# Designs tried in a protein design run: peptides against a protein of PDB entry 6FBK. Part 4

Target 1, 90 residues: chain A of PDB entry 6FBK
Amino acid sequence: EDTGVRVELAEEDHGRKSTIALRLWVEDPKKLKGKPKDNGAIEFTFDLEKETPDEVAQEMIESGFFHESDVKIVAKSIRDRVALIQWRRE

## One batch from the design tools (peptide; aimed at target 1 I42 F44 S63)

Design b1_p10_5_s2 (made by RFdiffusion4, then SolubleMPNN; from b1_p10_5, 3 letters changed)
Fold by OpenDDE base, seed 3:
Structure b1_p10_5_s2 (fold): chain B 90 residues (1-90), chain A 10 residues (1-10)
Amino acid sequence: as target 1 above (90 residues)
Amino acid sequence: MKRVFKVTPL
């Protein structure tokens, strides 16, 4: 399902590190309930073994990037990308 | 510590 939020690798993944660099941005604001502030790309590191998409999404909300009503859609966008990355590593 | 987020223009 299209969340309207796009997430991609910010670096090449060789499948050797547990941490990856991700880039996230709003592709379709219509899918969001709130109004995102600045429309830029958000880069961050993600530990595939220790962190969860929901926790990262919540931290983005706390940082003011998204409205609290959109936490689940943001989390899903991260989860979907992480799942694809893990699939490629298998 | 708070997570580090780097914002760049699209």
Scores: peptide ipSAE 0.737, ipTM 0.926, DockQ to the pose 0.945
OpenDDE base, seeds 1, 2, 4, 5: peptide ipSAE 0.733, 0.734, 0.736, 0.736; ipTM 0.925, 0.925, 0.925, 0.925

Design b1_p10_5_s3 (made by RFdiffusion4, then SolubleMPNN; from b1_p10_5, 4 letters changed)
Fold by OpenDDE base, seed 5:
Structure b1_p10_5_s3 (fold): chain B 90 residues (1-90), chain A 10 residues (1-10)
Amino acid sequence: as target 1 above (90 residues)
Amino acid sequence: MKKVFKVTPL
């Protein structure tokens, strides 16, 4: 499902660390109910062992990047990308 | 600690 939110690796993943660097941005704002704070790419680290897409998405909302109504769509975007990265590591 | 988010231009 196209969430309108893109998530990609911000740096090369060698599969050696439990953390990865991600970059997230809105590609299709029509898919979101609220208006994003910024029109740039959000860069952040993601700990594959300690963090969850839902918790990270919630922190983005607390930081003002997205409206509360869009937490699930943001979380899904992160989850889907993380899953792909994990599959590539196997 | 609070998670750090860095915004960069597209």
Scores: peptide ipSAE 0.749, ipTM 0.929, DockQ to the pose 0.946
OpenDDE base, seeds 1, 2, 3, 4: peptide ipSAE 0.745, 0.747, 0.746, 0.747; ipTM 0.929, 0.929, 0.929, 0.929

Design b1_p10_5_s4 (made by RFdiffusion4, then SolubleMPNN; from b1_p10_5, 4 letters changed)
Fold by OpenDDE base, seed 5:
Structure b1_p10_5_s4 (fold): chain B 90 residues (1-90), chain A 10 residues (1-10)
Amino acid sequence: as target 1 above (90 residues)
Amino acid sequence: MKRVFRVTPL
């Protein structure tokens, strides 16, 4: 399902580190209930072994990037991209 | 520590 939130690798993944660099941005704001703080791309690192999409999404809410009602849609967008990256590493 | 987020223009 299209969440309206896009997540891509911010750097080349060599499959050797547990951490990856990601870039997240709103592609279709109509899919969100709230209004995002910024219209730019949010860059961050993600530890494939220690972190979860839900906790990262929650941290984005706490930082003020998204409304709390959109935490699950943001988490899903991260989860879907992370899963794809994990599959490509196998 | 708080997570570091960097915002860049699209």
Scores: peptide ipSAE 0.739, ipTM 0.926, DockQ to the pose 0.938
OpenDDE base, seeds 1, 2, 3, 4: peptide ipSAE 0.737, 0.737, 0.736, 0.737; ipTM 0.925, 0.926, 0.925, 0.925

Design b1_p10_6 (made by RFdiffusion4)
Pose (drawn by RFdiffusion4):
Structure b1_p10_6 (pose): chain A 83 residues (1-30, 38-90), chain P 10 residues (1-10)
Amino acid sequence: EDTGVRVELAEEDHGRKSTIALRLWVEDPKDNGAIEFTFDLEKETPDEVAQEMIESGFFHESDVKIVAKSIRDRVALIQWRRE
Amino acid sequence: SKREFKVKPL
């Protein structure tokens, strides 16, 4: 399927960086803006950041697993491109 | 620590 939540890199991926800057926004919901944040790959969880975005007023409380996966896919996509 | 989010318009 599709999530409709786009999560992309914010800064050039340099490799061997334990923390990455990401940008998240929504195009299909099936603040209306972009959300930039940092993510620690070896420590922080996509579910943890999703909940923070919940507790910060971006999405509904039960919409957490959906946003957590959208971030998770980007983290996965960055590490696969990192071989 | 609290996370910081930068919100920008599309």

Design b1_p10_6_s1 (made by RFdiffusion4, then SolubleMPNN; from b1_p10_6 with S1M K8T; failed a check: a repeat of another design)
Amino acid sequence: MKREFKVTPL

Design b1_p10_6_s2 (made by RFdiffusion4, then SolubleMPNN; from b1_p10_6, 4 letters changed)
Fold by OpenDDE base, seed 5:
Structure b1_p10_6_s2 (fold): chain B 90 residues (1-90), chain A 10 residues (1-10)
Amino acid sequence: as target 1 above (90 residues)
Amino acid sequence: MKRKFIVTPL
């Protein structure tokens, strides 16, 4: 389903590295239970082999970007984009 | 180490 959170590649993916740069932002705040502090795009590195969407989402909560009640919706947004990127690499 | 997050305006 539509999480209201958008995740895109922040750099061109040549499929040669296990690490990718992602950009995440809120597109529909009505889908979130809490209210994000800032309405900007969050850029971060993601290791396709070592890291998980849930870990990164939790780190965003700890950094204060989202309320803890929205950790799963944020994680799903990252997971869906990562899966798409991996499918395109095959 | 803490993860690095870079925030930019939309």
Scores: peptide ipSAE 0.746, ipTM 0.928, DockQ to the pose 0.952
OpenDDE base, seeds 1, 2, 3, 4: peptide ipSAE 0.745, 0.745, 0.746, 0.746; ipTM 0.927, 0.927, 0.928, 0.927

Design b1_p10_6_s3 (made by RFdiffusion4, then SolubleMPNN; from b1_p10_6, 3 letters changed)
Fold by OpenDDE base, seed 3:
Structure b1_p10_6_s3 (fold): chain B 90 residues (1-90), chain A 10 residues (1-10)
Amino acid sequence: as target 1 above (90 residues)
Amino acid sequence: MKRVFKVTPL
């Protein structure tokens, strides 16, 4: 399902590190309930073994990037990308 | 510590 939020690798993944660099941005604001502030790309590191998409999404909300009503859609966008990355590593 | 987020223009 299209969340309207796009997430991609910010670096090449060789499948050797547990941490990856991700880039996230709003592709379709219509899918969001709130109004995102600045429309830029958000880069961050993600530990595939220790962190969860929901926790990262919540931290983005706390940082003011998204409205609290959109936490689940943001989390899903991260989860979907992480799942694809893990699939490629298998 | 708070997570580090780097914002760049699209």
Scores: peptide ipSAE 0.737, ipTM 0.926, DockQ to the pose 0.948
OpenDDE base, seeds 1, 2, 4, 5: peptide ipSAE 0.733, 0.734, 0.736, 0.736; ipTM 0.925, 0.925, 0.925, 0.925

Design b1_p10_6_s4 (made by RFdiffusion4, then SolubleMPNN; from b1_p10_6 with E4V K8T)
Fold by OpenDDE base, seed 3:
Structure b1_p10_6_s4 (fold): chain B 90 residues (1-90), chain A 10 residues (1-10)
Amino acid sequence: as target 1 above (90 residues)
Amino acid sequence: SKRVFKVTPL
């Protein structure tokens, strides 16, 4: 399902380390309940073994990027991309 | 500590 939030790899994944670099941005703002504070791409690292999409989404909200009502849609966007990356590694 | 987020223009 289209969340309106796009997540892509910010670097090439060689499948050797547990950490990956991701880039996230709003592609369709009408899918969100609140208005994002920024209109840029957010780059961050994600540890496939230690971190969860929900926790990272919460940290984005705490940083002021998204409204708290959009935590689940942001988390889903990250989760979906992470799943694709892990499936590709198999 | 807080997570590092780097914001760049689209």
Scores: peptide ipSAE 0.753, ipTM 0.928, DockQ to the pose 0.934
OpenDDE base, seeds 1, 2, 4, 5: peptide ipSAE 0.751, 0.753, 0.752, 0.751; ipTM 0.928, 0.928, 0.928, 0.929

Design b1_p10_7 (made by RFdiffusion4; failed a check: a repeat of another design)
Pose (drawn by RFdiffusion4):
Structure b1_p10_7 (pose): chain A 83 residues (1-30, 38-90), chain P 10 residues (1-10)
Amino acid sequence: EDTGVRVELAEEDHGRKSTIALRLWVEDPKDNGAIEFTFDLEKETPDEVAQEMIESGFFHESDVKIVAKSIRDRVALIQWRRE
Amino acid sequence: SKREFKVKPL
């Protein structure tokens, strides 16, 4: 399927960086803006950041697993491209 | 620490 939540890199991926800057926005919901944040790959969880975005007023409380996965896919996509 | 989010328009 598809999530409709786009999560992309914010800064050039340099490798061997434990923290990455990401940008998240929504195109299909099935603030209306971009959200930039940092993510620690070895420590922080996609679910943790998703909940923070919940507790910050971006999405609904029960919409957490969906946003958590959208971030997770980008984290996965960055590490696969990191071989 | 609390996370900081930067919100920009599309």

Design b1_p10_7_s1 (made by RFdiffusion4, then SolubleMPNN; from b1_p10_7, 3 letters changed)
Fold by OpenDDE base, seed 3:
Structure b1_p10_7_s1 (fold): chain B 90 residues (1-90), chain A 10 residues (1-10)
Amino acid sequence: as target 1 above (90 residues)
Amino acid sequence: MKRVFKVTPL
């Protein structure tokens, strides 16, 4: 399902590190309930073994990037990308 | 510590 939020690798993944660099941005604001502030790309590191998409999404909300009503859609966008990355590593 | 987020223009 299209969340309207796009997430991609910010670096090449060789499948050797547990941490990856991700880039996230709003592709379709219509899918969001709130109004995102600045429309830029958000880069961050993600530990595939220790962190969860929901926790990262919540931290983005706390940082003011998204409205609290959109936490689940943001989390899903991260989860979907992480799942694809893990699939490629298998 | 708070997570580090780097914002760049699209």
Scores: peptide ipSAE 0.737, ipTM 0.926, DockQ to the pose 0.944
OpenDDE base, seeds 1, 2, 4, 5: peptide ipSAE 0.733, 0.734, 0.736, 0.736; ipTM 0.925, 0.925, 0.925, 0.925

Design b1_p10_7_s2 (made by RFdiffusion4, then SolubleMPNN; from b1_p10_7, 4 letters changed)
Fold by OpenDDE base, seed 3:
Structure b1_p10_7_s2 (fold): chain B 90 residues (1-90), chain A 10 residues (1-10)
Amino acid sequence: as target 1 above (90 residues)
Amino acid sequence: SRRVFRVTPL
């Protein structure tokens, strides 16, 4: 499913660290219910062992990047990318 | 603590 939100690695992943650097941005704003705060790329670190996409998405909402109604779609975009990264590590 | 987010232009 296309969330309209893109998430990519901000660094090369050699599969050795539990933390990764991610970059997130909106490709299709029509997929979102609210209007994003900015149109830039959001960079952040993600701990594959300790953190969850839902927690990070909620923190983005609290920071004002997205409307609360879009928390699930943002979380899904992060989850989908994290899953791909983990599958590649296997 | 608050998570660190860095915003950069596309």
Scores: peptide ipSAE 0.758, ipTM 0.930, DockQ to the pose 0.929
OpenDDE base, seeds 1, 2, 4, 5: peptide ipSAE 0.757, 0.757, 0.758, 0.758; ipTM 0.930, 0.930, 0.930, 0.932

Design b1_p10_7_s3 (made by RFdiffusion4, then SolubleMPNN; from b1_p10_7, 4 letters changed)
Fold by OpenDDE base, seed 5:
Structure b1_p10_7_s3 (fold): chain B 90 residues (1-90), chain A 10 residues (1-10)
Amino acid sequence: as target 1 above (90 residues)
Amino acid sequence: MKRKFIVTPL
């Protein structure tokens, strides 16, 4: 389903590295239970082999970007984009 | 180490 959170590649993916740069932002705040502090795009590195969407989402909560009640919706947004990127690499 | 997050305006 539509999480209201958008995740895109922040750099061109040549499929040669296990690490990718992602950009995440809120597109529909009505889908979130809490209210994000800032309405900007969050850029971060993601290791396709070592890291998980849930870990990164939790780190965003700890950094204060989202309320803890929205950790799963944020994680799903990252997971869906990562899966798409991996499918395109095959 | 803490993860690095870079925030930019939309």
Scores: peptide ipSAE 0.746, ipTM 0.928, DockQ to the pose 0.947
OpenDDE base, seeds 1, 2, 3, 4: peptide ipSAE 0.745, 0.745, 0.746, 0.746; ipTM 0.927, 0.927, 0.928, 0.927

Design b1_p10_7_s4 (made by RFdiffusion4, then SolubleMPNN; from b1_p10_7, 4 letters changed)
Fold by OpenDDE base, seed 5:
Structure b1_p10_7_s4 (fold): chain B 90 residues (1-90), chain A 10 residues (1-10)
Amino acid sequence: as target 1 above (90 residues)
Amino acid sequence: MKKVFKVTPL
């Protein structure tokens, strides 16, 4: 499902660390109910062992990047990308 | 600690 939110690796993943660097941005704002704070790419680290897409998405909302109504769509975007990265590591 | 988010231009 196209969430309108893109998530990609911000740096090369060698599969050696439990953390990865991600970059997230809105590609299709029509898919979101609220208006994003910024029109740039959000860069952040993601700990594959300690963090969850839902918790990270919630922190983005607390930081003002997205409206509360869009937490699930943001979380899904992160989850889907993380899953792909994990599959590539196997 | 609070998670750090860095915004960069597209």
Scores: peptide ipSAE 0.749, ipTM 0.929, DockQ to the pose 0.944
OpenDDE base, seeds 1, 2, 3, 4: peptide ipSAE 0.745, 0.747, 0.746, 0.747; ipTM 0.929, 0.929, 0.929, 0.929

Design b1_p10_8 (made by RFdiffusion4)
Pose (drawn by RFdiffusion4):
Structure b1_p10_8 (pose): chain A 83 residues (1-30, 38-90), chain P 10 residues (1-10)
Amino acid sequence: EDTGVRVELAEEDHGRKSTIALRLWVEDPKDNGAIEFTFDLEKETPDEVAQEMIESGFFHESDVKIVAKSIRDRVALIQWRRE
Amino acid sequence: SREFKLLPKP
């Protein structure tokens, strides 16, 4: 399927960086803006950041697994491109 | 606490 939540890199991916800057926004909901944040790959969880975005007023409380996966896919996509 | 930077959509 599709999530409709786009998560992309914020800064050039340099490799061997344990923290990455990401940008999240929504195009299909099936603040209306972009959300920039940092993510620690070896420590932080996509579910943790999703909940923070919940507790910060971006999405609904039960919309957490959906946003968590959208971040997770980007983290996965960055590490696969990192071989 | 985490900080979120809000920007316009691309």

Design b1_p10_8_s1 (made by RFdiffusion4, then SolubleMPNN; from b1_p10_8, 4 letters changed)
Fold by OpenDDE base, seed 5:
Structure b1_p10_8_s1 (fold): chain B 90 residues (1-90), chain A 10 residues (1-10)
Amino acid sequence: as target 1 above (90 residues)
Amino acid sequence: MRKFVVLPKP
């Protein structure tokens, strides 16, 4: 399902580290309930073994990037990309 | 605190 939020690898994944760099940005703001900050892509690290998409999404809200009403669609966007990355590692 | 780096729009 199209969340309007895109997540991509910010680096090449060689499958050796549990930590990866991700880049997240809004493609379709109409899909969001709130009004996200008008900025470019957000780059961050994600530990595949220790962290969860919901935790990261909540931290983005605490940082002011998104409204709390959009936490679930942001988390879903991260989760979907992480799942694809893990699939490619197998 | 998690570090978020905001990249400029192209």
Scores: peptide ipSAE 0.719, ipTM 0.930, DockQ to the pose 0.799
OpenDDE base, seeds 1, 2, 3, 4: peptide ipSAE 0.718, 0.717, 0.718, 0.716; ipTM 0.929, 0.929, 0.930, 0.929

Design b1_p10_8_s3 (made by RFdiffusion4, then SolubleMPNN; from b1_p10_8, 3 letters changed)
Fold by OpenDDE base, seed 5:
Structure b1_p10_8_s3 (fold): chain B 90 residues (1-90), chain A 10 residues (1-10)
Amino acid sequence: as target 1 above (90 residues)
Amino acid sequence: MREFRVLPKP
C-alpha cells in the first residue's frame, strides 16, 4: 500500500553490519491525517537487530516531525523498506 | 535520544 511516506537507503548497503542509514520524507501529504513539518528528508540510523519501526516512528512523533495520528502510517513505511532490505540480504 | 538529521527541501 502507498503510504505517501517514502523511505530509502541513505548509504550503500554491503550487508555486513546490522546498522543502516535511512532517509524518510513525505511524498504525498494527502495520505496523512496531520500536517507534518515542511522539512526535507529525515536521515537516521536503524539497527536491524535491536530496533523496531514502531519505536522509531514514535520517536519521530516525540521530536515533532509528525502528528500522533500518523504514527502507524510512518511505522509501516519504515517496516516495508526494512523488510525489503532484509530480503535482499538473503 | 535518537539523532535525526533534517536535509534541506530541494
Scores: peptide ipSAE 0.735, ipTM 0.931, DockQ to the pose 0.781
OpenDDE base, seeds 1, 2, 3, 4: peptide ipSAE 0.734, 0.734, 0.734, 0.733; ipTM 0.931, 0.931, 0.932, 0.931

Design b1_p10_8_s4 (made by RFdiffusion4, then SolubleMPNN; from b1_p10_8, 5 letters changed; failed a check: a repeat of another design)
Amino acid sequence: MKKFIVLPKP

## One batch from the design tools (peptide; aimed at target 1 T45)

Design b1_p11_1 (made by RFdiffusion4)
Pose (drawn by RFdiffusion4):
Structure b1_p11_1 (pose): chain A 83 residues (1-30, 38-90), chain P 11 residues (1-11)
Amino acid sequence: EDTGVRVELAEEDHGRKSTIALRLWVEDPKDNGAIEFTFDLEKETPDEVAQEMIESGFFHESDVKIVAKSIRDRVALIQWRRE
Amino acid sequence: EKRTFKVKPKP
């Protein structure tokens, strides 16, 4: 399927960086803006950041697993492109 | 630590 939540890199991926800057926004919901944040790959969880975005007023409380996966896919996509 | 979210217009 599709999530409709786009999560992309914010800064050039340099490799061997344990923290990455990401940008998240929504195009299909099936603040209306972009959300930039940092993510620690070896420590932080996509579910943790999703909940924070919940507790910060971006999405609904039960919409957490959906946003967590959208971030998770980007983290996965960055590490696969990192071989 | 508290996280910082920066909100900007959509690309």

Design b1_p11_2 (made by RFdiffusion4)
Pose (drawn by RFdiffusion4):
Structure b1_p11_2 (pose): chain A 83 residues (1-30, 38-90), chain P 11 residues (1-11)
Amino acid sequence: EDTGVRVELAEEDHGRKSTIALRLWVEDPKDNGAIEFTFDLEKETPDEVAQEMIESGFFHESDVKIVAKSIRDRVALIQWRRE
Amino acid sequence: KPKREFKVKPL
């Protein structure tokens, strides 16, 4: 399927960086803006950041697993491109 | 843990 939540890199991916800057926004919901944040790959969880975005007023409380996966896919996509 | 910071920009 599709999530409709786009999560992309914010800064050039340099490799061997334990923290990455990401940008999240929504195009299909099936603040209306971009959300920039940092993510620690070896420590932080996509579900943790998703909940924070919940507790910060971006999405609904039960919309957490969906946003968590959208971030997770980007983290996965960055590490696969990191071989 | 430290509080996270979010930078919100318009589309």

Design b1_p11_2_s3 (made by RFdiffusion4, then SolubleMPNN; from b1_p11_2, 6 letters changed)
Fold by OpenDDE base, seed 2:
Structure b1_p11_2_s3 (fold): chain B 90 residues (1-90), chain A 11 residues (1-11)
Amino acid sequence: as target 1 above (90 residues)
Amino acid sequence: RAPRVFRVSPL
C-alpha cells in the first residue's frame, strides 16, 4: 500500500550498527487525513533493537509534524522501510 | 523518555 509518506536511508547502511539514519517526508498529502506541519524532510535515528515504528510515529505526532489521526499511516511507512532494511541485512 | 531529536530540511 502506498502511504503517501516516503522513508529512505539518510546514510548508507553497512549492516554494522543497530542504529540507522532515516529521512521521512510526505510525497502525497492526499493520502493523509490531516495536514502535515511542513513539507520538508524529517531526519532521525532509529534503533533497530530498541525502538518501534509506532513509538517513533507517536513522537512525531507529539512534535506536531502530523495529526494524531495519521499515526498509523506514518508508523506503517516507517515499518515498511525498516523491514526492508532488515531483510536486506540478512 | 528524553525528547527525540528531529531535524527538518527542505526537500
Scores: peptide ipSAE 0.757, ipTM 0.931, DockQ to the pose 0.890
OpenDDE base, seeds 1, 3, 4, 5: peptide ipSAE 0.756, 0.756, 0.756, 0.756; ipTM 0.931, 0.931, 0.931, 0.931

Design b1_p11_2_s4 (made by RFdiffusion4, then SolubleMPNN; from b1_p11_2, 5 letters changed)
Fold by OpenDDE base, seed 2:
Structure b1_p11_2_s4 (fold): chain B 90 residues (1-90), chain A 11 residues (1-11)
Amino acid sequence: as target 1 above (90 residues)
Amino acid sequence: RPPRVFRVTPL
């Protein structure tokens, strides 16, 4: 389902590294319970082998980007993109 | 663990 949060690769994935660059931004703020702090794209690296979407989402909240009530929707957005990337790496 | 680095850019 549409989370209202979009996550895309910030770089071309050649399937060689365990780390990837991602960009995350809000497309539909109505899907979130809280109000996002910024209206820009958040860029960050993600280690496919060592990190989890939940961890990153929680770190975004700690940084003030999202309200704690939206941790799961943010994590889902990251998870869905990461899963897609991993599927394409098969 | 050090804090994660986040970079915000305009859409």
Scores: peptide ipSAE 0.775, ipTM 0.942, DockQ to the pose 0.894
OpenDDE base, seeds 1, 3, 4, 5: peptide ipSAE 0.774, 0.774, 0.772, 0.774; ipTM 0.942, 0.942, 0.942, 0.942

Design b1_p11_3 (made by RFdiffusion4)
Pose (drawn by RFdiffusion4):
Structure b1_p11_3 (pose): chain A 83 residues (1-30, 38-90), chain P 11 residues (1-11)
Amino acid sequence: EDTGVRVELAEEDHGRKSTIALRLWVEDPKDNGAIEFTFDLEKETPDEVAQEMIESGFFHESDVKIVAKSIRDRVALIQWRRE
Amino acid sequence: HRKHTFKVHPL
């Protein structure tokens, strides 16, 4: 399927960086803006950041697993491109 | 757990 939540890199991926800057926004909901944040790959969880975005007023409380996966896919996509 | 500072930008 599709999530409709786009999560992309914010800064050039340099490798061997334990923290990455990401940008999240929504195009299909099936603040209306972009959300920039940092993510620690070896420590922080996509579910943790999703909940913070919940507790910060971006999405609904039960919409957490959906946003968590959208971030998770980008983290996965960055590490697969990192071989 | 570390808290994040979110930067919000218009589309």

Design b1_p11_3_s1 (made by RFdiffusion4, then SolubleMPNN; from b1_p11_3, 3 letters changed)
Fold by OpenDDE base, seed 2:
Structure b1_p11_3_s1 (fold): chain B 90 residues (1-90), chain A 11 residues (1-11)
Amino acid sequence: as target 1 above (90 residues)
Amino acid sequence: MRKHEFKVLPL
């Protein structure tokens, strides 16, 4: 479960919108196959109804934040947080 | 084109 990548809400979730603000950063770079840029944290919006963790992770890689070999681990990190958020909303 | 705007936080 521990991907070495942490994802948290960048704002309080009131459960009113399908879009949420997330913050993502690397806690344990040893768990990544590649070496991501040392930018600290990445903030972005995520639409719970329209977007998938895999698509967002791929976009992050295309932006140069992570190596292509780490798409799955990044996607999982986002997925796990999204699942938790949805659980809290239910 | 990118769908998301990624904001890089300092440090």
Scores: peptide ipSAE 0.678, ipTM 0.898, DockQ to the pose 0.678
OpenDDE base, seeds 1, 3, 4, 5: peptide ipSAE 0.671, 0.675, 0.675, 0.674; ipTM 0.897, 0.901, 0.898, 0.900

Design b1_p11_3_s2 (made by RFdiffusion4, then SolubleMPNN; from b1_p11_3, 5 letters changed)
Fold by OpenDDE base, seed 5:
Structure b1_p11_3_s2 (fold): chain B 90 residues (1-90), chain A 11 residues (1-11)
Amino acid sequence: as target 1 above (90 residues)
Amino acid sequence: MRKREFRVLPL
């Protein structure tokens, strides 16, 4: 399912560490219920062992990047990318 | 918990 939110690796993944750098941005704003305040790409680290997409998405909401009503689709976009990264590591 | 760092880059 296309969330309208894109998440990509911000660095090359050699599969050697649990922490990865991700970059997230909105490709299709109409899929969001709220209107993001910023129109840039958000770069952040994600610990594959300690963190969850839902928690990171909530932190983005608390930081003011997205409306609270969009926490689930933001979390899903992160989850889907993280899953792909983990599958490629196997 | 430490506040997560987010870096915003222009598209």
Scores: peptide ipSAE 0.746, ipTM 0.914, DockQ to the pose 0.784
OpenDDE base, seeds 1, 2, 3, 4: peptide ipSAE 0.745, 0.746, 0.746, 0.744; ipTM 0.914, 0.913, 0.914, 0.915

Design b1_p11_3_s4 (made by RFdiffusion4, then SolubleMPNN; from b1_p11_3, 4 letters changed)
Fold by OpenDDE base, seed 5:
Structure b1_p11_3_s4 (fold): chain B 90 residues (1-90), chain A 11 residues (1-11)
Amino acid sequence: as target 1 above (90 residues)
Amino acid sequence: MKKHEFKVLPL
């Protein structure tokens, strides 16, 4: 499913660390219920062992980046990218 | 969980 939110690695993944740098931005704002506060890319560190996409997405909303109605679509975008990264590490 | 530092970059 295309969420309209794109998540990419902000660094090369050598598969050695549990933390990865991610970059998230809105590619298709029509797929979001709310309007993002900014139209930039959000760069952040994600710990593959300690963190969950849902909690990170919730924190982004609490920070004002997205409307609360879009928490699940943001979380899914992060989850999908994280899954790909984990699959590539196997 | 720890709070994240969110860095905003222009597209």
Scores: peptide ipSAE 0.718, ipTM 0.907, DockQ to the pose 0.925
OpenDDE base, seeds 1, 2, 3, 4: peptide ipSAE 0.705, 0.716, 0.715, 0.698; ipTM 0.902, 0.907, 0.907, 0.900

Design b1_p11_4 (made by RFdiffusion4)
Pose (drawn by RFdiffusion4):
Structure b1_p11_4 (pose): chain A 83 residues (1-30, 38-90), chain P 11 residues (1-11)
Amino acid sequence: EDTGVRVELAEEDHGRKSTIALRLWVEDPKDNGAIEFTFDLEKETPDEVAQEMIESGFFHESDVKIVAKSIRDRVALIQWRRE
Amino acid sequence: HPRKTFKVSPL
């Protein structure tokens, strides 16, 4: 399927960086803006950041697993491109 | 973990 939540890199991926800057926004919901944040790959969880975005007023409380996966896919996509 | 400060910008 598709999530409709786009999560992309914010800064050039340099490798061997434990923390990455990401940008998240929505195009299909099936603040209306971009959300920039940092993510620690070895420590922080996509579900943890998703909940913070919940507790910060971006999405609904039960819309957490959806946003958590969208971040997770980007984290996965960055590490696969990191071989 | 500490909470994050999110930077928000218009599309």

